# Designs tried in a protein design run: peptides against a protein of PDB entry 5OK6. Part 48

Target 1, 215 residues: chain A of PDB entry 5OK6
Amino acid sequence: ELPGLDSQWRQIENGESGRERPLRAGESWFLVEKHWYKQWEAYVQGGDQDSSTFPGCINNATLFQDEINWRLKEGLVEGEDYVLLPAAAWHYLVSWYGLEHGQPPIERKVIELPNIQKVEVYPVELLLVRHNDLGKSHTVQFSHTDSIGLVLRTARERFLVEPQEDTRLWAKNSEGSLDRLYDTHITVLDAALETGQLIIMETRKKDGTWPSAQL

## One batch from the design tools (peptide; aimed at target 1 L134 W170 Q214 L215)

Design b2_p24_8_s4 (made by RFdiffusion4, then SolubleMPNN; from b2_p24_8, 14 letters changed)
Fold by OpenDDE base, seed 5:
Structure b2_p24_8_s4 (fold): chain B 215 residues (1-215), chain A 24 residues (1-24)
Amino acid sequence: as target 1 above (215 residues)
Amino acid sequence: EDGLLKQQLENSGPLEEERKKLFS
């Protein structure tokens, strides 16, 4: 059920809980395609619920580069291409208007760097592979603030590694050599991992030796 | 590497300060 137009405006545009609220680390924000949002603004500001300016379902199609993995187009800018809404505001809009069939929400996290908060619209995209099958990659997004430990756990999950199997990570560097990711407590940022970088999960052999020791 | 990483981080999304300017 749609609330009154004035109520809609106040829920989404208020300074305390709306689009202009301060960013808080760990919170989820959602992208809304700008043209849809502007149409919504025009609709609710028009004061006529039966207006032809009704925005319809939220449609973020133009923000995606493809409808297979739902990656965002590169170089999108807040206020030009999309509007950011806090989770509560997003959920209100979705409940009122719906989301285009088949489209996932574009959820992003607020991350905190030293004295800086940002919405991480573009997290680090890593190519996860197994040491014995470099041709089969899993592309996974990680926050710059995620630990290498999370990358390792994610790799283990994607490759269905049994709990008793021992694994470790290598990153392929720009020179084509492999750098071992020894410290699993540092972040993706601290490890200087970049989008498109190949991350190799090595699995320990049953004899207790590592495959890399034979190279 | 450091330059690309910095650029990736800078382009990873809007800063709070940038957002304040957007709404001013």
Scores: peptide ipSAE 0.513, ipTM 0.904, DockQ to the pose 0.024
OpenDDE base, seeds 1, 2, 3, 4: peptide ipSAE 0.015, 0.026, 0.022, 0.017; ipTM 0.452, 0.614, 0.568, 0.445

## One batch from the design tools (peptide; aimed at target 1 L134)

Design b2_p25_1 (made by RFdiffusion4)
Pose (drawn by RFdiffusion4):
Structure b2_p25_1 (pose): chain A 215 residues (1-215), chain P 25 residues (1-25)
Amino acid sequence: as target 1 above (215 residues)
Amino acid sequence: SLYLHDAYSSENLQREKELMEKYWS
């Protein structure tokens, strides 16, 4: 059952429960298509529960590139294309109005940057492959703030690399050559990695030589 | 600079090309 209009407003807009919730690293926020949010706002501020301004189910279809991979469209601007809600507010709105059938929520996380916290709407999507098959990829979203060491550990896990196997990473650049990702302590941002980039994990041979020594 | 076409098979490079085309389609 729907809460009253003022109750909905307090839950979604205010304090710890709503949009005013402070940004804390690691917390989840969700994207809501702006038109739907404005319609909900007009409804809850209108004083009439029976109004035709009732927004209906949340539908974020215009925010997705397609329904094959459900990727968020690039180039979206907060306040213009979408509004961010904390996880609780999103949960409440979905419980009240429903979410379009078959459509996934758009969940993003708060990250820490030198002097600010922000929701990382566009993490870096990397294609992780082993050197022996450049077309067999695990597509994984990493934060700009994740370390290259985390990228390596993730690649190892995704490919079930055994503990005794030694592995290291390369990145294929826009010129089609390889840049060695030497330092595992720096971040994806420091390494200037971009979405869609191919990250190649090579494995040391049993004799101690590396496949890349052949390049 | 290091290039994969210097040591890798054409089949492996083709699979990469197909992956990137699929990815950006």

Design b2_p25_1_s1 (made by RFdiffusion4, then SolubleMPNN; from b2_p25_1, 11 letters changed)
Fold by OpenDDE base, seed 1:
Structure b2_p25_1_s1 (fold): chain B 215 residues (1-215), chain A 25 residues (1-25)
Amino acid sequence: as target 1 above (215 residues)
Amino acid sequence: KKYLEDYMSEENLQKLKELLAKYYS
């Protein structure tokens, strides 16, 4: 059952627990398409439950570039294209109005950057390949706060590398050359890795030599 | 600096180009 309009407004937009609440690292937030949200605001502020301003089901269609992988469009801007809601507020809206059939929620995490918390709307999507079989790739998303060590471990797992095999990473840069990712303790952000960037995992040969050393 | 062209055979480079073309399509 839909709560009263004033109750809806207080629950969703209350600065302490709603849309304006402080960000906390690790929390889940959800994107809501801006026009729908504005329609909802108009509805609950209008004071008429039977108003023609009823927003209907949440529809985030305009935020997606495709309905297959449900990837977000590039360049979306908070406050212009979407609003961010805490998990509790999102779940309330979904329970009250529903979500358009077939659409997944757009869940994102709050990440801790050196001086701020932010919702990571666009995690880094990397193309992982092996040096000896570049025709097979794994596309994997990472947080900007994830370590290069995690990228390496993930690549090893995806390619079923045995524990005894030694591996290292190379990143293709914008100039078309390869930069070795020496320090596995730095973050994806510190390494300046970007979405769509090719990451090559090199496996050490049984003779103890690296394939790249012969070049 | 190592270049992809120097690191890879022509065959592997072609496979990579095809992969990238599919990804950015």
Scores: peptide ipSAE 0.095, ipTM 0.758, DockQ to the pose 0.687
OpenDDE base, seeds 2, 3, 4, 5: peptide ipSAE 0.204, 0.398, 0.416, 0.364; ipTM 0.842, 0.916, 0.920, 0.908; seeds 2, 3, 4, 5 fail the geometry check

Design b2_p25_1_s2 (made by RFdiffusion4, then SolubleMPNN; from b2_p25_1, 10 letters changed)
Fold by OpenDDE base, seed 1:
Structure b2_p25_1_s2 (fold): chain B 215 residues (1-215), chain A 25 residues (1-25)
Amino acid sequence: as target 1 above (215 residues)
Amino acid sequence: SLYLSDYMSEENLERLKKLLEEYYS
């Protein structure tokens, strides 16, 4: 059952609990395609439930680069391409209008950055490889707030590295040079890692030497 | 992060780059 138009507006647009509510780290927010949202606004502000301005089901198709992996297009801008809704508001809209068949929700997390909270629309996708087999990559998503230590642990897990084996990370930079990620306590953001960046896990040899030291 | 060039010779760095490129398929 669709609530009254005024009720819908209050639930979604209320500055205290709706779209304009303060961000809190760890909360889930959802992207809604801007044109759909504007259509909804026009509908609920029009005062006629039978209006031709009825928005229909939520359709985020224009936000996706593909319908296989459901990856977002690059360079989307809040307020221009999409709006962000808190989980409660998103779920209300979905319950009232539905979501286009087959489309997944676009859920994102609020992250804590120095002096600000923001919805992390684009987490960092890193290409993890081993130093001796660069042809086998694992693409893994990380938050900008994740530590390099987590990246290292994740790489070890993905490549089934034994606990007794020592490993370290290298990042290929934009100039094609390799930077060693020696400090595992800094974040992905602090290390300036970017989506699509190659991260090489080097495994220490049984003789105690590093492969890179012998080159 | 530290550049590999900070503690490797230019020759060794080039060798490493070539070695890594050989594993790209």
Scores: peptide ipSAE 0.025, ipTM 0.561, DockQ to the pose 0.104
OpenDDE base, seeds 2, 3, 4, 5: peptide ipSAE 0.022, 0.031, 0.060, 0.022; ipTM 0.559, 0.604, 0.670, 0.560; seeds 2, 3, 4 fail the geometry check

Design b2_p25_1_s3 (made by RFdiffusion4, then SolubleMPNN; from b2_p25_1, 13 letters changed)
Fold by OpenDDE base, seed 4:
Structure b2_p25_1_s3 (fold): chain B 215 residues (1-215), chain A 25 residues (1-25)
Amino acid sequence: as target 1 above (215 residues)
Amino acid sequence: SLFLSDYMSQENLDSLEELLKAYFS
C-alpha cells in the first residue's frame, strides 16, 4: 500500500534512511535505474497520486547485461544510470511499487577505502581453478578490499581442501604467464586483480614439494 | 562448479592447459 506522496519523498530522500545518508562500511545499498527513480521523483513531487507520472514497478532491466547471472553492464555511472539507496529506502520502494517479476535486487556493499567509503558496484569476479584440474572451476566475487588470504581461503573452501593440505595462489597475467601471489596480506586491489582473471590454486604434494618447483 | 568453457574458447582452454603443464608437474 502506498503512503502519501510527501511521506514517500521524506522516507526516501531524507532522514536516517534516506538516499543521502552517510555510508557505513559493511552496509547494503541497492541500485535503482535512474529513469524509474526520476519518474518516481516527479510523481511524488507532483502532488497528484492519480498522475500519469506513476512510475509503476521498479525495473532495473537496462542495468543488466544478462538475465541469467544478472550481471551489471559495464561502465554504469551513479547519477546517470542509477541511484543508490540504503537498504531501508530500497525496501520501502519495493514494498510500495514492487520489483519487476523475476528480477533480483541489485545489492552492493559499502567498502572502506583509504579515507573514503564507497558502494562497491563492481566487485572483482575471479575464476578459480586448481593447478591440475581445469574440469572444475569456481567464479567468485571478491571486494577490492579483500585480502589475497581471503581469496586463498575461499578457493580452499570451494575446492574442499583439507586443513592439512598446503596451498598457494597464482594469477594469470595479461602477458599469458603466471605470477605468484606471494603476499597474502595485500588486497585484491593492491594485487591489481581484475574481473575475469584466472587464479590458480596450487596444492603442495604429499612429499612436501610443490608442483611448480621445477621452474 | 562451473566449466571454464563457459568463459573462454576451446582454443584458449587448450592454451591454458598447456600453460599449466608448463608450470606445474
Scores: peptide ipSAE 0.417, ipTM 0.889, DockQ to the pose 0.083
OpenDDE base, seeds 1, 2, 3, 5: peptide ipSAE 0.415, 0.403, 0.410, 0.397; ipTM 0.888, 0.884, 0.885, 0.882

Design b2_p25_1_s4 (made by RFdiffusion4, then SolubleMPNN; from b2_p25_1, 12 letters changed)
Fold by OpenDDE base, seed 4:
Structure b2_p25_1_s4 (fold): chain B 215 residues (1-215), chain A 25 residues (1-25)
Amino acid sequence: as target 1 above (215 residues)
Amino acid sequence: KLFLEDYMSEENLKRLEELLKKYYS
């Protein structure tokens, strides 16, 4: 059952778990399409529950570039295209109005950058491959705050690399050359890795040599 | 700098092209 309009407004906008609450690293926030949210605001501010301004189900369709992989459109801007709600507020809205059939929630995490907390709307999706078989890939999302070490560990895990095998990463740049990711302690952000970038995991040979060293 | 064309066989490069085409399509 829908709560009173004033109660809805207070819970979503002004509550402890409202839209304006401070960001906390690791917390989940959700995207809501801006037009729907504005319609909701108009509805709850109108004071008439039977108003024709009823927003209906949450519909984030315009935020998605496709309905197959449910990837977000590029270049979406907070406050223009969507609003961010903390998990509690999102769940309230979903419970009250529902989510459009078939649409997944757009959940994102708060990350901590050196001087700011931010909801990471666009994590970095990397194409992971092995140097000896480029036909097999794993697409994996990483936070900008994740270390290259984590990327390497993830690649090893996805490709079922045995613990005794030594591996290292190369990033393909726009020029078609490979940049070796030497420092595993830097972040994805520091390494300037981008979505869709090819990351090649090289495995050390049994003789102790690297395949790339023979070229 | 190492180039993919030097690092990979023609077969692997072809596989990569197919992969990339699929990813960006």
Scores: peptide ipSAE 0.406, ipTM 0.923, DockQ to the pose 0.731
OpenDDE base, seeds 1, 2, 3, 5: peptide ipSAE 0.342, 0.132, 0.117, 0.110; ipTM 0.910, 0.806, 0.792, 0.788

Design b2_p25_2_s3 (made by RFdiffusion4, then SolubleMPNN; its pose is not in this set)
Fold by OpenDDE base, seed 3:
Structure b2_p25_2_s3 (fold): chain B 215 residues (1-215), chain A 25 residues (1-25)
Amino acid sequence: as target 1 above (215 residues)
Amino acid sequence: SEADEGLAAVVAAEEAARAAELAAR
């Protein structure tokens, strides 16, 4: 049942638990298409539940570039294209108005950057490959705050590398050369890794030598 | 393997480029 308009406003817009609540690392937030949200605001502020300003079901179609993988369009801007809501607020709106059939929620995580918390709308999608088979890739999403160590562990897992095998990572840079990722404790952000970037996992040979060291 | 040699070549080229950049500073 749809609650009263004032109640809706308070639940979604209150500064403590609503849209303006402080971001906390690890929390889930959800994207809502801006025009829908503005329509909702107009509806609840209008004071007439029977008004023609009823927003209908949430429809985020304009935010997606595809309806197969449900990837977001590039270059979306908060406050212009979408509004971010905490999980509780999102779930309220979905319960009240529904979500367009077939559309998944656009869930994103709050990450901790050096001086700010941010909802990570665009995680980094890396192409993981092995040095000896560049034609077989695993595309995996990482947070900017994930460590290179996590990328390495993920690559090892995806390629079923045995625990006794030693591996290390290389990133293909914009110039087409390979930069070795020496420090596994730095983040994806610190390493300046970008979506679509090729990450090569090198496996140490049984003789104890590295393939890359033979030149 | 050819792949190993290829990787090695790329790495060597990158190391050389970095060394040159450092020397130019």
Scores: peptide ipSAE 0.039, ipTM 0.587, DockQ to the pose 0.032
OpenDDE base, seeds 1, 2, 4, 5: peptide ipSAE 0.031, 0.037, 0.036, 0.029; ipTM 0.605, 0.606, 0.567, 0.598; seed 5 fails the geometry check

Design b2_p25_3 (made by RFdiffusion4)
Pose (drawn by RFdiffusion4):
Structure b2_p25_3 (pose): chain A 215 residues (1-215), chain P 25 residues (1-25)
Amino acid sequence: as target 1 above (215 residues)
Amino acid sequence: SLTQFERNKQAGAAGADALQAQFLA
């Protein structure tokens, strides 16, 4: 059952429960298509529960590239294309109005940058492959703030690399050559990795040599 | 128009057979 209009307004807009919730690293926020949010706003501010301004179910279809991979469209601007809600507000809105059938929520995280916190709407999507098959990829989203060491550990897990196998990473650049990702302590941002980039994990041979010594 | 992801994914596929062959040499 829907809460009253003022109750909905307080839950979604105010304090710890709503849009005014402070940004804390690691917390989840969700994207809501702006038109739907504005329609909900007009409805809750209008004083009429029975109004035709009732927004209906949340539908973020215009924010997705397609329904095959459900990727968020690039180039979206907060306040123009979408509004961010904390996880609780999103949960409440979905419980009240529903979410379009078959459509996934768009969940993003808060990250820490040198002097600010922000929701990372566009993390870096990396294609992780082993050197022996450059077409067999795990597509994984990493934060700009994740370390290269995390990228390596993730690639190892995704490919079920055994503990005794030694592995290291390369990145294929826009020129089609390889840049060695030497330092596991630096971040994806420091390494200047971009979405869609191929990350190659090579495995050391049993004799101690590396496949890349052949390049 | 191609997205930044598609451009980079296509750049990653370009010459991939030759590059793979060099690893397996």

Design b2_p25_3_s1 (made by RFdiffusion4, then SolubleMPNN; from b2_p25_3, 9 letters changed)
Fold by OpenDDE base, seed 3:
Structure b2_p25_3_s1 (fold): chain B 215 residues (1-215), chain A 25 residues (1-25)
Amino acid sequence: as target 1 above (215 residues)
Amino acid sequence: MLTKFEKNEAAGRAGAAELQAKFLA
């Protein structure tokens, strides 16, 4: 059963715990398609639970570019295409109205950038590969705020690299050149890594030489 | 129209075989 309309509004729109709640790094927020949200607002503001303004199930279909990987369309704008809700508010709405069958929630994390906190709607998906098998990739999502060190550790984990093996990363550029990622303390953003970019993990040979020495 | 991901993936895969060969040479 749906809560009272006023209660719904307070839960979702409350400035302390709702949509207007301050962003906190690491927290999960969720995208809600703007038109649905506006319909919900109209419904709860109307004061009549039996009104024709009932929003129905949350439907984020228009935000997705595909229903295979459920990636978001590029260029979506907060306030125009979607509204961001904190996890608690999102879960309330889902519990009350449901989510369109088959659609995953669009969960995103708050990140802290210099002078700003924001929900990272578009994290970076990197193609992690080994130097000796560039065709076998692991697509892994990273935040722009993640360190290159994390990328390396993740690559090592995905490829089951033993602790004693020495590894390092290269970024393959679109023109075919390689940039070695020397500084593992800089972020994905600082390294200017892009979604879909091939990141090559090079493993040091047993003889102590690097495969890239031949490049 | 390809997405950024798709474009970059395609670019990354281009020349990958040759690059792999170089790593293994």
Scores: peptide ipSAE 0.647, ipTM 0.960, DockQ to the pose 0.893
OpenDDE base, seeds 1, 2, 4, 5: peptide ipSAE 0.272, 0.641, 0.372, 0.292; ipTM 0.819, 0.959, 0.897, 0.861

Design b2_p25_3_s2 (made by RFdiffusion4, then SolubleMPNN; from b2_p25_3, 9 letters changed)
Fold by OpenDDE base, seed 4:
Structure b2_p25_3_s2 (fold): chain B 215 residues (1-215), chain A 25 residues (1-25)
Amino acid sequence: as target 1 above (215 residues)
Amino acid sequence: MLTKFEKNELAGLAGAEELQALFLA
C-alpha cells in the first residue's frame, strides 16, 4: 500500500532518518538511479496521486555494466547518476514501488576514512593469485579501509592454505614490477591498491626459505 | 581516492615476469 505523498516525502527525505541523515560507519546504503528518483520526487511533490508522473518500479539497469555479476559502471557520480538512501528509506521505496524483476539492490557500506565518512560505492577489486600460477585468480572485493592483513588472510582462505604454512603478499605495480607488502597493518587505501591489480601470494617453502629469496 | 604508501612499508623486488620465471624454475 502506498502512503500519502507527503508521508512518502517525509519518510525518504527526512533529515534525521532519510536521505539527508548523517552517515554511520558500517551501515548499509543503497543506490537509486537518478532519473527514477527525480521522477519519484516530481510525483510526490505534485500532490496528485493519480498523476501520470507515477515513477513505477525502481529500475537501476543503467547503473550496471553487466547483468551477470551486476557490477556497477565505472565513473558513476552521486547526484548525477544515482542518489544514496539509507536502508530504511530504500526498503520503503521498494515496498511501495517494487524493484525491477531479477535486479539486485545496490547495497554499499559506509566506511570511515581518516577525515570523512562516505558510502563506498566502489570497493577495490583485487586479483589474488599464487606465486606459481598467475593464471588462476580469485577476484575479491575489498574495502579501502581493509588491512593488507585481511587481504592476506582472504588469499590464504581462497587458496586453502594450511594454517602452518607461511605466506606473504606482493603487488604488481604499474611498471610491471612486484612490490612486497611488508606492513600488513596498513590499509588497501594506504597501500594504494587499485581495482584490477594483481596481488601475488607467496608461500614459504618447507625448508623455511622463500621462493623469491633467490633474487 | 587512493593515497601514497609509506616507502618503508613496500619494497620493489623484481619484474613480475622475472619473479614468475624464478618461481617456476
Scores: peptide ipSAE 0.037, ipTM 0.624, DockQ to the pose 0.128
OpenDDE base, seeds 1, 2, 3, 5: peptide ipSAE 0.035, 0.031, 0.031, 0.035; ipTM 0.573, 0.590, 0.607, 0.611

Design b2_p25_3_s3 (made by RFdiffusion4, then SolubleMPNN; from b2_p25_3, 7 letters changed)
Fold by OpenDDE base, seed 1:
Structure b2_p25_3_s3 (fold): chain B 215 residues (1-215), chain A 25 residues (1-25)
Amino acid sequence: as target 1 above (215 residues)
Amino acid sequence: SLTTFERNAAAGQAGAAELQAKFLA
């Protein structure tokens, strides 16, 4: 059963779960399609629970580029295409109205950048490969704030690299050049890695030499 | 049109065979 309209408004807009609450690093926020949200606002502001302005189930279909991988369309703008809600508010709305059947929630994390906290709507998807099999990739999502060290560890895990094996990373650039990712403490953002970029994990040979020594 | 991901993924595969050969030479 739906709570009272005023209660809904207070809970989502001005309550402890309000959409204007401060961002906190590591928290999950959720995208809601703007038109649905505006319809909901009109509904709860109308004061009539039986009004024709009932928004129905949350439908984020227009935010997705496909229904296979459920990736977001590029170029979506907060306040124009979607609103961001904290997890509690999202879960309330889903509980009250439901989510369109088959659609996953659009969950995103708050990240800490040097001078700002923001919801990272577009994290980076990297293509992880081994130096000896560049055509066999693992697509893995990373935050711009994740370290290169995490990328390396993730690659090692995906390729089942033994602990005693030594590995390092290269980024392949669009022009075909390679950049060695020497510093594993910098972030994906600092390294300027892009979504869809090929990241090559090089494994040291048993003889102690690196395959790239001959490049 | 290709997304940034798709475009970059395709670009990454360009010259990959030659690069792999260099790693394995």
Scores: peptide ipSAE 0.660, ipTM 0.963, DockQ to the pose 0.905
OpenDDE base, seeds 2, 3, 4, 5: peptide ipSAE 0.659, 0.659, 0.655, 0.651; ipTM 0.963, 0.963, 0.962, 0.961

Design b2_p25_3_s4 (made by RFdiffusion4, then SolubleMPNN; from b2_p25_3, 8 letters changed)
Fold by OpenDDE base, seed 2:
Structure b2_p25_3_s4 (fold): chain B 215 residues (1-215), chain A 25 residues (1-25)
Amino acid sequence: as target 1 above (215 residues)
Amino acid sequence: SLTKFERNQLAGLEGAAELQAGFLA
């Protein structure tokens, strides 16, 4: 059952628990398509629960570029294309109005950058490959705040590398050259890695030599 | 372009085409 309109407004827009609450690293926030949200605002601000301004179920269709993988369109802007709600507020709206059938929620995490918290709407999707089989990639999502060390560990796991095997990473740059990722403590952001970028895991040979050193 | 910091953390290899060919060989 729908709460009173004033109650809905307070729950969703409340500065402590609603849309205006401070961001906290690691928390989940959800995207809501802007037009739906504005319709909801008009509905609850209108004061008439029986009005023709009823927003209907949440529909984020316009935010997706595909309905297969449910990837977001590129270049979406907060406040223009969508609003961000904390998990509690999102779940309230879903419980009150429903979500369009078949659509997944658009959940994103708050990340900590040196001087700011932000919701990471676009995590980085990297193409992980082995040096000896560049044609077989694993697409893996990473935060900009994840370390290169995590990328390496993830690559090792995906390719079932044994613990005793030594590995290192290369990134294919925009010029087509390979940059070695020497420092595993820097972040994906610091390394300027981007979605769709090829990351090559090199495995050390049993003789102690690196494949790349023989070139 | 990479920042100075990024360049210090990343090393480009000359002959990237040869390297890539060598990985595929």
Scores: peptide ipSAE 0.035, ipTM 0.585, DockQ to the pose 0.131
OpenDDE base, seeds 1, 3, 4, 5: peptide ipSAE 0.028, 0.025, 0.027, 0.018; ipTM 0.570, 0.634, 0.555, 0.532; seeds 1, 4 fail the geometry check

Design b2_p25_4 (made by RFdiffusion4)
Pose (drawn by RFdiffusion4):
Structure b2_p25_4 (pose): chain A 215 residues (1-215), chain P 25 residues (1-25)
Amino acid sequence: as target 1 above (215 residues)
Amino acid sequence: DPNELPLKRHVDTPPTPEVLAWSES
C-alpha cells in the first residue's frame, strides 16, 4: 500500500533516508530517469493522491543502450537525464510503484577521489582474456580507483587460474600494440585504461619463459 | 582536475600482426 504523499516526500528527499544522504565510499546509489522522477515530484507535491500525475511504475528504458546487455548509455548528465537516489530511497520507490518488468536496476557506488566523494556512474569496463584466446573474454566493470593488482586477481579468478600458474597483464592500446601493466599498486585511472579495452593475461610456461618473449 | 573522471572509451582496433601471431603460437 502506498504511503501518504508527505510521507513519500520525507522518505525520498530528506535526511539519511533520501537524496540528502551524505556520500560515503562504497555505498550504493541508483539511477532514476529524470522525467519519471519529476512526475513523482509533481504527484507528491500536488496534494491529491488521486491525481493523474501519479507516475506509475519506474521505467528507466531510455537510459539503456539496449536490452541485450543492459549497458547504461554513455554521455548521460546528472540532473538532466537522471537523478541519483540512495539505495534505501530506490528500494522504497520500487516497493511503492514497481519497476518495469524484466528491467534491471542501475546500481552505482560512491568512490573517494582526492578531495571529494562522488557516485561513479561510469566505471571502466575491461575485457579480460588469456593470451591463447583473445576472443574469449570476461567483461568486468572496475572502478577507476581499483588497483591493477585487483584487475589481475579478478582475471585469475574468472579464468580459474591455478595457484602455481604465474600470470601478468598487458593492455592493448588504440594503435593495436601492447602496453605492459607492470605495477600492481597503481590504479585503473593511473594506468589510463578505458572502457572496452582488451586486457591480456599471459601465463608463464613451465620452463619459466613467457609467451610475450616471442613478440 | 584530479577530482574529475571524464568519460572515455577505448578506440578498438585490430591487434598488430605480431600480436596475432604471438597469440596463435

Design b2_p25_4_s1 (made by RFdiffusion4, then SolubleMPNN; from b2_p25_4, 14 letters changed)
Fold by OpenDDE base, seed 2:
Order: sequence, then C-alpha cells, then structure tokens
Structure b2_p25_4_s1 (fold): chain B 215 residues (1-215), chain A 25 residues (1-25)
Amino acid sequence: as target 1 above (215 residues)
Amino acid sequence: SPDELPERKAELVPPTPEVLENAAA
C-alpha cells in the first residue's frame, strides 16, 4: 500500500536519510531517471493520490545504452538525467511503485576522493591482456580509488598466474606507447587510467629476464 | 630513456571494436 503523499516526500527528500543526506564512503546509492522522479515529485506535491500525475513503475530505460549488459549511457549528468538516492530511499520507491520488469537497479558506491565524497557512477573499465596474447582481453571494472596493486592482483587471478610467477603492469597511453606502472600503491585515478585503456600484464621468464627487455 | 619500449615493437594493435565488444560481453 502506498504511504500518504506527505510521508513519501519526507522519507525520500529528508536530509538525514533521504536524497539530501551526506555521502559516506562505501555506501550504496541508486540512480533514478530524472523524468520519472519529477513525475513522482509532482504527484506527491499535488496532494491528490487519485490524480492523473501518478508516476507508475520506476523506468530507467533511457539511462541504459543497452538492455543486454545494462551499461549506462556515457555523459549522464546528475540532476539533469538522473537523481541519486541512498539505498533506503531507493528501496522505498521500488516497494511503493515497482521497478520496470527486467530492469536491474543502478547501484553505485560512494568513493572517497582527496577532498570530497562522490558517487562513482562511472567506474573504470580496463582491458587486461597478457604481453604474449594481446588479442585475448578481460574487461574488468575498477574504482578510481582502487590501487594499481589491485589491478595487478586481478590480472593475475584472471590469467591464472601461479603465485611464484613474477608479474608487472604496463598501460598503453594515448600515443600508443607503453608506460610502466611502477608504483603499485597509487590509485587508478593517480595513474590516470581511463575506460577502454589496455593494461598489459608482463610475466617474468624462468631465466629471470623480462620479455620487454628483449624488445 | 632505456625504459622506453621502442615505439615500433610497442605497436600493440589497438583492439578492434569487435575485441572491445567481445571483451564487454
């Protein structure tokens, strides 16, 4: 059953627990398509539950570029294309109105940047490859706050690298050259890694030489 | 510098759009 319109507004827009609440690192937030949210605002502000302004089910279809992988469109802007809701507010709206059949929720995490918390709407998708088989990539999503050490561990896991094998990363830059990721303690953001960027895992040879030293 | 991989051998063929699509699947 739908709560009273004033109760809905207070639960979703309340600055302590609703849309206006402070961001906290590691928390989940959800995207809601802006037109639907505006229709909901009009409905609950109108004061008539029987009005023609009823928003219906949440429909985020316009935020997706595809309905297969449910990838977001690039360049979506908060407040223009979508609103961000904390998990509690999202779950209330879904409970009250439903979500369009077959659509997944658009869950994102709050990340800590040097001076600000942000909902990371677009995590970085890296193309992980081995130095000896550049045609076989694994696309893996990383946070901008993830370390290069995590990227390396993930690459080792995806390529089934044995614990005793020594490995290092290279990033293909915009000029097509390879930059070695020497510092594994810096973040994906600090390394300026971008979505679609090729990351090459080099494995040390049994003779103790690196394949790149022969290039 | 000695750590610059020679440009010519570092012609990592950019993944074709198909490789990007297949890596995204």
Scores: peptide ipSAE 0.014, ipTM 0.506, DockQ to the pose 0.076
OpenDDE base, seeds 1, 3, 4, 5: peptide ipSAE 0.008, 0.008, 0.008, 0.007; ipTM 0.453, 0.492, 0.458, 0.453

